Peptides against a protein of PDB entry 3ESW. Designs and how they scored, part 9

Target 1, 322 residues: chain A of PDB entry 3ESW
Amino acid sequence: NNIDFDSIAKMLLIKYKDFILSKFKKAAPVENIRFQNLVHTNQFAQGVLGQSQHLCTVYDNPSWHSIVLETLDLDLIYKNVDKEFAKDGHAEGENIYTDYLVKELLRYFKQDFFKWCNKPDCNHCGQNTSENMTPLGSQGPNGEESKFNCGTVEIYKCNRCGNITRFPRYNDPIKLLETRKGRCGEWCNLFTLILKSFGLDVRYVWNREDHVWCEYFSNFLNRWVHVDSCEQSFDQPYIYSINWNKKMSYCIAFGKDGVVDVSKRYILQNELPRDQIKEEDLKFLCQFITKRLRYSLNDDEIYQLACRDEQEQIELIRGKTQ

## One batch from the design tools (peptide; made by RFdiffusion4, then SolubleMPNN)

Design b2_p15_4_s4 (from b2_p15_4, 7 letters changed)
Fold by OpenDDE base, seed 2:
Structure b2_p15_4_s4 (fold): chain B 322 residues (1-322), chain A 15 residues (1-15)
Amino acid sequence: as target 1 above (322 residues)
Amino acid sequence: NKNKELVEELLKKLE
């Protein structure tokens, strides 16, 4: 009996697809109960859920994408990308162009577009006066600041002129296109929107130890790539654990298609205790939210994303960047 | 080789 290996392979692929799709069916009543109990009893789980409700969807705004593209110097960006692609990219295929685009966006954003703000300049004294600024504390937004999703306003007094300068911590990324300044939160927020505006698959990575960055899915590298706008960093997930010697406990990635614990990519040493939630509960939570985000997708989309998820999990377990 | 390893790992997850 000539074993038709091709027929067996096709049957196995069908069975595998069906198996994968079965995992993404509507949550069973027991899973819903487990989810509700988890988010009501565990503060960390509630925080992850709350972040997912915002970060997984907020950047999928076509109107915002248009505003971003109208604001950026696209001629400069594409000129630089084309220049770098022409040198090295043609030999490696067209998919590498997007990697060059992300690298140029990192350069452009840090060098030409956005500014780091430890302290604001004095509104009265003008540019390069931040050294004269003394923090007085933080307060709630005023009526104007409240229009731009402002959670807090840092207050500074100028030692030279005595005037008060307000540094509102805006969460509206469109307002950040105007202000062009901030810390890691503002940088990552706006840069995530910028990457999304180019039609890229992007995740927002939240670190419990007060840092945030992006991941971009490179079609060329066929994996999620670390992207930090503050550092102008591409594919350097080690910078926090190794270069900064940062201690970390959790890194959670939030994207339109899923929530993923990416701690293994970034926490290479100096791991802090993971005591905020049970590992099995965190895994369940991320999977549950991911399933919900995919409820409207077709079977082929679900299958392709599930294959991508499995590849990422293999990468995270092996510690091997492909 | 990477695809083979991936398939093997996927097969293990199907068990």
Scores: peptide ipSAE 0.006, ipTM 0.434, DockQ to the pose 0.306
Fold by OpenDDE base, seed 4:
Structure b2_p15_4_s4 (fold): chain B 322 residues (1-322), chain A 15 residues (1-15)
Amino acid sequence: as target 1 above (322 residues)
Amino acid sequence: NKNKELVEELLKKLE
């Protein structure tokens, strides 16, 4: 009996698709109860949920995308992309072009557009006076600063003139297009929006140990790619654990289509205790939030994303990011 | 036959 392997494969694929789709149906009452109990009893879970409510959706703003594209030197960016793309002998239309675009955006952002701010310059003494600034602490935002989603304002005193300089930690990425300065939070926030403005699939990665970066889904590489705007880094997930010798416990990626524990991609050595939540509960939480984010998607979109998720999980288990 | 059984088993696990 010639087993029609093609027919069987098709049937298996259909059943597999149906099985996958069944997992993304509305949560059962028991799952809702588990979720509610988890976020009410576990602070880390509550934090992940809170971040997901913002980071998963905030960058999907067409008005912001327009403002970004109007603000950037697109002529310079595309000129440089085209130059590097042509230099490597690639033909137009290859998926690799987006990788060149992201690399140029990293260059442009760090070299031409945005500035690192350890301490602000003195508002009175002018440029290059940050060395004279002494931190006095943090305050709440004033009425003007509050318009730009500012949670905290760092206060500095100038040792030279004695004046106070405020450094608002703005969370409004549109305000960051104006200020063009910050630390890892401001860098990652605005850079995430920039990448989104080019129509790219982007995730915001939160590290518990006070760092943040992006991931970009490369259609050429067919995987999530590490992107750090602060470091002008593309596909170097090892820089934290190996180059910096950074100790880390959790890295959580937040995107429009899901929340994923990506710790295995970045924590290659010097792992800190993962004691904030049970591993099974974190997995459940991320899956539950992901499921909720996908409720409005059609079956084909859900299936494609599920396939991508499986590929990523395999990658994370195998440690083959290199 | 082994492949058919395996496929049938896999199909049952997907139900």
Scores: peptide ipSAE 0.007, ipTM 0.393, DockQ to the pose 0.332
Fold by OpenDDE base, seed 1:
Structure b2_p15_4_s4 (fold): chain B 322 residues (1-322), chain A 15 residues (1-15)
Amino acid sequence: as target 1 above (322 residues)
Amino acid sequence: NKNKELVEELLKKLE
């Protein structure tokens, strides 16, 4: 009897799909108990949960997207994208065009739009006076600063004129469109929103060792791509471990569709002890949060995302990020 | 070898 391979293949695909979908069913009581115990007993787990509650959803705001697109010089951006796309002469079509868009957004953001602020300029003396600024410490926001999700204000005194300059650490990305300055936190926050405003699949990556960046899902490359607005970097996940010789323990990616431990993509050497949580518990936590984020999705959406997740996991295990 | 070939063929059909 000739094995009907077509029928077997179809049957296996159905069973596989059903198996994948079964993982995204409502959590069992035992899983809920495990989750609750984990987040109440482990500080790192509580931190990941807290970040997910904000970072996974905050950028999915259509009103903010409109404000961003109205604020950016879209004519300049698309002119530059079109120019670079035309030079490449590739027949890859629309998918590669998006990679050029992200690269131009990196250029535009760093070169034309946003500014790094180690120390603020003196409000009285004007531009290029940051060298005269002495830090006095940090305090809570005033009534005006509190309107823009500000938790901390850095205080500086000008050595030349003696006046005080406040540097509010705003978490409202719309306020950052006005101020156009900050450190890695402000850069990544606003840049994540910018990428989202173009309809891109974007994740916010938190590193425990005081850095943050983005990942963009490239349809051309068919994978998550490292994006750092501070460094104007595209697809260079090695820059931290290799170029900076940075020591790192955890990199966690936060997106609308999931939370993923992406440490293996970025921690290539100088790995610090991963002692904040058991590896099994971290895996469980990320999967549990991801499952919750997907509760409203249909079976086809869940299946497609699960397939993408599997490909990413294979990539991470094999170290094939580049 | 036969089993390997069958698995490979099945995998190709699953693509």
Scores: peptide ipSAE 0.006, ipTM 0.400, DockQ to the pose 0.128
Fold by OpenDDE base, seed 3:
Structure b2_p15_4_s4 (fold): chain B 322 residues (1-322), chain A 15 residues (1-15)
Amino acid sequence: as target 1 above (322 residues)
Amino acid sequence: NKNKELVEELLKKLE
């Protein structure tokens, strides 16, 4: 009996697609109960949910994208991208062009646009006076600072003139286009918005041990790519564990289409105890939030994203960050 | 042979 493997393969592909789509149907009552119990009883789960409610959607703002594109020197950016693209012998229309764009945006942002601020300059003494600044602590925002999603203001006294300088920690990325300074939080916040403004698939990665960065989905590489604006880094997920010898426990990626535990991509050594939540509960939480984010998508969109997710999970298990 | 491997892989995913 010649087994018609072609007919069987076609039938199994249809059944497989239906099976995948069935996982993204409305959550069962038992899953909703499990989710509610988890976020009410586990602080880490509550934190992940709270972050997802902000980070997964805040950057999908067309008005913000327009403001960003009007603020950046697009002529300079595209001139540099075209130059480097041509130098490496690529033709127009290749998917690799987007990788060159992200690399130039990293360069432009760090070298031409934004500034690292460990301590502010004295408002009275002027530029390059941060060495004279003594921290006095932190306080709440004033009436003007509160307009720009400011949670805290760092207070500094100048040792030279005795005046007080305020360093508000703004969470409004549009305000950061004006101030053009900050630490890893401000850098990652504004840079995530910049990448989104070019129509890219971007995730915000939160590390529990006080660092944040981005991931960009490269159509050329067909995977999520590490991007750190502070380090001008592209596709170097090892820099934290290996180069910095950083100890880490959790890395969680937040995007419009899902929440993913990406710890295996970045925690290569010096792993801290993962004691904030059970592994099975974290997996359930990320899947549940991801399912909710996809409720409005059609079957084709759901299937394509599910295929992408499966490839990422295979990558994370095999350690094949080439 | 390629279709046989695909069938086996799909069966494993459906379990």
Scores: peptide ipSAE 0.007, ipTM 0.433, DockQ to the pose 0.772

Design b2_p15_8_s2
Fold by OpenDDE base, seed 3:
Structure b2_p15_8_s2 (fold): chain B 322 residues (1-322), chain A 15 residues (1-15)
Amino acid sequence: as target 1 above (322 residues)
Amino acid sequence: DEIEKLRKLIEELQK
């Protein structure tokens, strides 16, 4: 009996596809009840849901993408990408070009475009005066600052001239294209939008221990790649746990197509207690939100994303055997 | 577990 392995494989693929698609159908009443109970009873779950409602969709704005592309020096960026791509030759295929693009965007953003702002310069004394600035605290935004989704304003006094300088913490990434300064929040926010503006699959990664970064899906590497604009870091997920010796409990990635616990990628040592939610409830929450984000997708899109999700989960479980 | 088994089986059948 010649087992037609090809026929069996095709049949299994069909059954597997159907099975996967069945998981992404409209949530059963019991799942909805579980979800509602979880977000109403668990503060961490409510926080993840709240973040997903913003971070999963906010960057999918074509008008913002146009503004970004008009603001960046695209000629310089592509010149540098082309130069680096040409050095390595065509042997690695066209998909590697995107990796070079992301690396150049990291360089360009940190070196040419955006500035780290520990303390602002004095508005009166001018550039390079941040050393003279003393923090007075934080307050709510004024009427002008409130136009740009500002949650808080840090207040500084100049030790030289005595004038007050305001450092509004803008959440509007378009305003950040103007201000060109901030801390990890502003850096990650704007850089996420920048990557999205090039048509990339990008996730915003929130760490509970006060840091944020990006991931992009590399078609060349066929995986999610760590990207930190603050550090000009590409594919170095270990920098926090190992290089910084940072203690962390949760890293959650937020993208248009899903919410994923990526803690295993970044928490390699110095793990803090994961006591904010049950692991099974967090898994359920992320899957449930992901399912909702995919409700409008067709069966082929759902299946492709599910295959990618499965590959990521395998990666996260196996660890990088370096 | 069954899905992972199925996937592994498919991967093996595609070799």
Scores: peptide ipSAE 0.010, ipTM 0.496, DockQ to the pose 0.619
Fold by OpenDDE base, seed 1:
Order: structure tokens, then sequence, then C-alpha cells
Structure b2_p15_8_s2 (fold): chain B 322 residues (1-322), chain A 15 residues (1-15)
């Protein structure tokens, strides 16, 4: 009996596709109960859910994308991208152009557009006066500051003139296009929106140990790539664990199509205890939220994303972020 | 184990 290997292969592919699609069906009642119990009993799980409700969807705003593209110096950006692409990019194929774009956006954002703010300048004394600023503490927003999704305002007194300067910690990324200053939170928030505005697949990565960054899906490299706007860093996931010798416990990526534990990509040494949630419960939580985010997608979209997820999981297990 | 075998088989069939 000539085993029709092609027919068997086709049948196996169909059965595999159906199996993968079955995992993204509507959650069973038992899974809903497990999810509800987990988010009500575990504070870390509740935090991940709360972040997902905001970070997974907030950047998918066409009006914001238009405002970003109107605000950036696109002529300068594309001139620099074209210049770098013309040197070596033609030999590597068209998909590498997007990697050059992300690298230029990192340069442009850090060097030309946004500013790091440890302490604000004095509103009265002007530029380069932050050295004279003494922190007095934090308070809630006033009526004007509250219009821009501000939860906290840092208060500073100038040692030279005695005046008070307010540093609102805005969460509205459109307001950040105006203020053009902040710390890791403001940097990552606005830079995530910028990358999204170019039509890129982007995730927001939250680290429990007070840092945040992005991941970009490179079509050239065919994987998720580390992107840190604060560090002007592209594809250097090791910088935290190795270069900074930072101790870390959790890194969670939030995107429109899913929530993923990416800790294995970034925690290469000095791992802190992962005691906030059981590993199986965290895996369940991320999968459950991911399923919900994909409910409106068709079978082909679900299958393509599931294949991407599988490749990422293989990379994370093999430690091949080299 | 069967799922891992199926994954490897599919990776080979997609080449």
Amino acid sequence: as target 1 above (322 residues)
Amino acid sequence: DEIEKLRKLIEELQK
C-alpha cells in the first residue's frame, strides 16, 4: 500500500490547525471560575489583569496615531533611515528597512525629541536649574493637571528663588508630545505610541522591579526584539541582568493580541524569588487574557498568531536571544 | 510528547 505521505501530511496539518483553534474557543465554565478566583485572591494576578485592560488596547487609537505623525519630524527620520538602508540594506532584503526605522526612532526620540527628567527645571529661573531643586513630596493633581490622566504631581522648591515647581506625572501620551520630558514610565508610554503610529507590532513590557520598555516584532529577524527608548537600545535584552547587574523577578509583555511572560528573555542572572503567584496560575492567567483579546479574530488570524506564540516559546526555552 | 512530535512534524512539513 503506497502510503500517500502527502495526503497524511495534509490531514495532520488540518488536525493540528483544528487542535490549535480549539484552544482559543470560548472558555469553559470551569476556566471562568478559576480566572475569577485567581484575580480575586491573588494581588499580582489582579495587577496583571488591570494593566492588560489598559495597555493592550489604549495604543490602538487612529486619532492618536495621526497626531503623533503630525508632530514628529518625518522628513528627518526618513532621510536618516534611507541613508542607512542605502549602505547595506539592499543586500539583506526589504524587511530590514523596518529595523532601520526603529533604530532611527530610538535615536531621534532620545537625541532630538524627548528629555530625561530626574528633577524639573525651576519655572522661574529657567533652563539647567534642576540642580537647585529640592523635592518636597507628591500630591494629587489640580483641576488643569487632572485633564491629562495625571495621578501624581511631584513638588519641588527652588533653593535659589524659593518658588515652587510642579512636575505632573502625566499618563496621557498626547500631553507628553507637548511636555517632552519624563522618566522611564513617560518614555516608554510615548515611545510605545510612536512605534504603534508607524503600524508596527509593539508590546509594552512591565518589569516588577521598577522599569519598563518595549518589544517590536521584526519581520526581518522573525522574532520579538527588545527596544528600550531610555537606553537607545535595540536587540540588547541582556543589558538589565548583565550590564546593570539588576535583580529581577517578572517581566510581562502587554500587546493588542496577547499577554506574555517574557521573563526568560531578560532575567539571565540574579533572579529574585518568583513568589507572587504560582507559575501554573501565571501561565493560565496570561493564556486566558490572550484568548479574550483574540475573540474577534478569524480562524486564520488566530492560527498565525498561535504559530508566532509557539516560536516565541521555543526561543524563550532555548535561551536563543543571541 | 505526542504534541511535541506533531510540532516537529509540522515544522518539517512547512519546509
Scores: peptide ipSAE 0.008, ipTM 0.485, DockQ to the pose 0.362
Fold by OpenDDE base, seed 4:
Structure b2_p15_8_s2 (fold): chain B 322 residues (1-322), chain A 15 residues (1-15)
Amino acid sequence: as target 1 above (322 residues)
Amino acid sequence: DEIEKLRKLIEELQK
C-alpha cells in the first residue's frame, strides 16, 4: 500500500491551516468575558491594552511617513548603505540590503540627526548650558505643548541666570523631527516611525524597568531583530541584561499585527519577579489583542503571521537569538 | 520547503 505521503502532507497542511485559522476567528463570548475581567481587574493588563491601542497603529500613518522621508537626508543614508553593501560584496536585490539600511539608520540617527537630552540647555543662556540646569519637577503641558501630544513637561531652573526652562516630553513623533532631542522614549518613538517610513515591519518594545527600543523583522535573518536607536545597536538583545547588568521583569513588543511578550529575548539574567500578572493571563491578553489586530486580515495573511509567531515562540523558548 | 517543514513537524509531533 504505497502511502501517498505527499497527499497526506497536503491534507495535514490543510487541516493545520484550518486549525490555525480557527484560532483567529471572532472571539467566543467566554474569551470576551475573560478579557474584560482581566483588563478591569489587573492594572498591568490595562496598561498593556492601553499601550496596544496606541503603539500598534499610530505608526501606520502614510502622511507621517512622507514627512519623515522628506526630513531625512536620504541621499546620505543611501550613499552610506550602498557603500557598506558593496564593500561586503553583496549583489543588489538581496534581502540583506534592508539590514544594512537599518544599521545605517541607526548610525545616522545617533550620529547625525538626534541628540540625547539628559537636561535641556537654558533657554536664556543658550547652547551647552545644561550643566547649569537643576530639575524642579514635572508639570502638565501648556496650550502650545498640548498640541504635540505632550503628557509631561520637565521643569528646570538655570543656576546661572535663574530662568526656568521647560522640557516637554512630546509623544508626537513629527514634533520630534523638529526638536531633534530626547531620551529613550523620544528616541524610540521617532526611530520606530523612521523604520516604518521605509516600509519595514517594526515593533515597539516596552520594558517595565523604564527603557524602550525597537524590533525589526529581518527578511534576511527571518526573525525579529533587536534595534536600539539610543545605543546604535543591531541584533544585540543581551546588552541590557549582560552589558548593563540591568534587572528586568517584562519586555512587551507592540506591532501592527500583534502584541508579544518578548521578555525571554532580553531578560537573560537578573530577572525581577514577574508578579504583575499571571503568566497565563498575560499570554491570553497578548493573544487576544493580537487576534483583534488581525480581524481584518485574510486567511493567507493570518496563516503567514501565525507561522511567524510560531517560529518566534520556538526561538524564544530555545534561546537561539545569541 | 513547506513539505519538509511539515515532515519535521510531524516527526516532532510523533515524539
Scores: peptide ipSAE 0.010, ipTM 0.443, DockQ to the pose 0.123
Fold by OpenDDE base, seed 5:
Structure b2_p15_8_s2 (fold): chain B 322 residues (1-322), chain A 15 residues (1-15)
Amino acid sequence: as target 1 above (322 residues)
Amino acid sequence: DEIEKLRKLIEELQK
């Protein structure tokens, strides 16, 4: 009896699709109870939930996307992308164009647009005076600074003129288009919005050990790709553990379609204790939040995203991104 | 018969 392997394969695919779709139905009462208990009893879980409520949705603002595109030098960006694509991209197909775009945006952002601010310049003495600045501490925002989602203002005194300079840590990415300076938080915040403004699938990666970066879903590579605007880095997930010798415990990615523990992509050595939550509870939490984020999606969208999730999990297990 | 067994197995794995 010639087993019709093609018929079996088709049947398996149908049943698999149905199975996947069944996982994304409304949460059972028991799952809701488990979730509520977890976020009320575990501080780390509460933090992940709080971050997801902001980071998963804040960048999906069409008005902000328009402002970004109006602010950037699109002519320069596309000229550079077209130039690089014309060299090698035609051999690899149209999907690689987006990788060239992200690489150019990294270059443009770091070299032409945004600046690192360890210390601000003196407001009185002008540009290139940060070396003369002494930190006095931090305080709450004033009435003007509060308009731009500012939680903290760093205060500096100029050693030359004695004047005080304020460095507000703005969380409004539109304000960052004006100020064009910051640290890893401001860099990642604005750069995440920039990538989103080009219609890209982007995640914000939070590291517990005081760093943040992005991931971009490359249609060419068919995977999530490490992107760090501060480092002008594309597909170099090893830079933290290997190059910086950074010790890390958790890396959590936040996107519109899900929350994912991506620690295995970035924590290659010098792993700190993962003692903030049970591994099973973290897995449950991320899956539960992801499920909620997908409640409004259709069956085809759910299935496509689930296939991406499975591929990513396989990559993380196999260490293929290393 | 084997296809039907596979169908049943898949249905059981989905429960």
Scores: peptide ipSAE 0.007, ipTM 0.436, DockQ to the pose 0.069

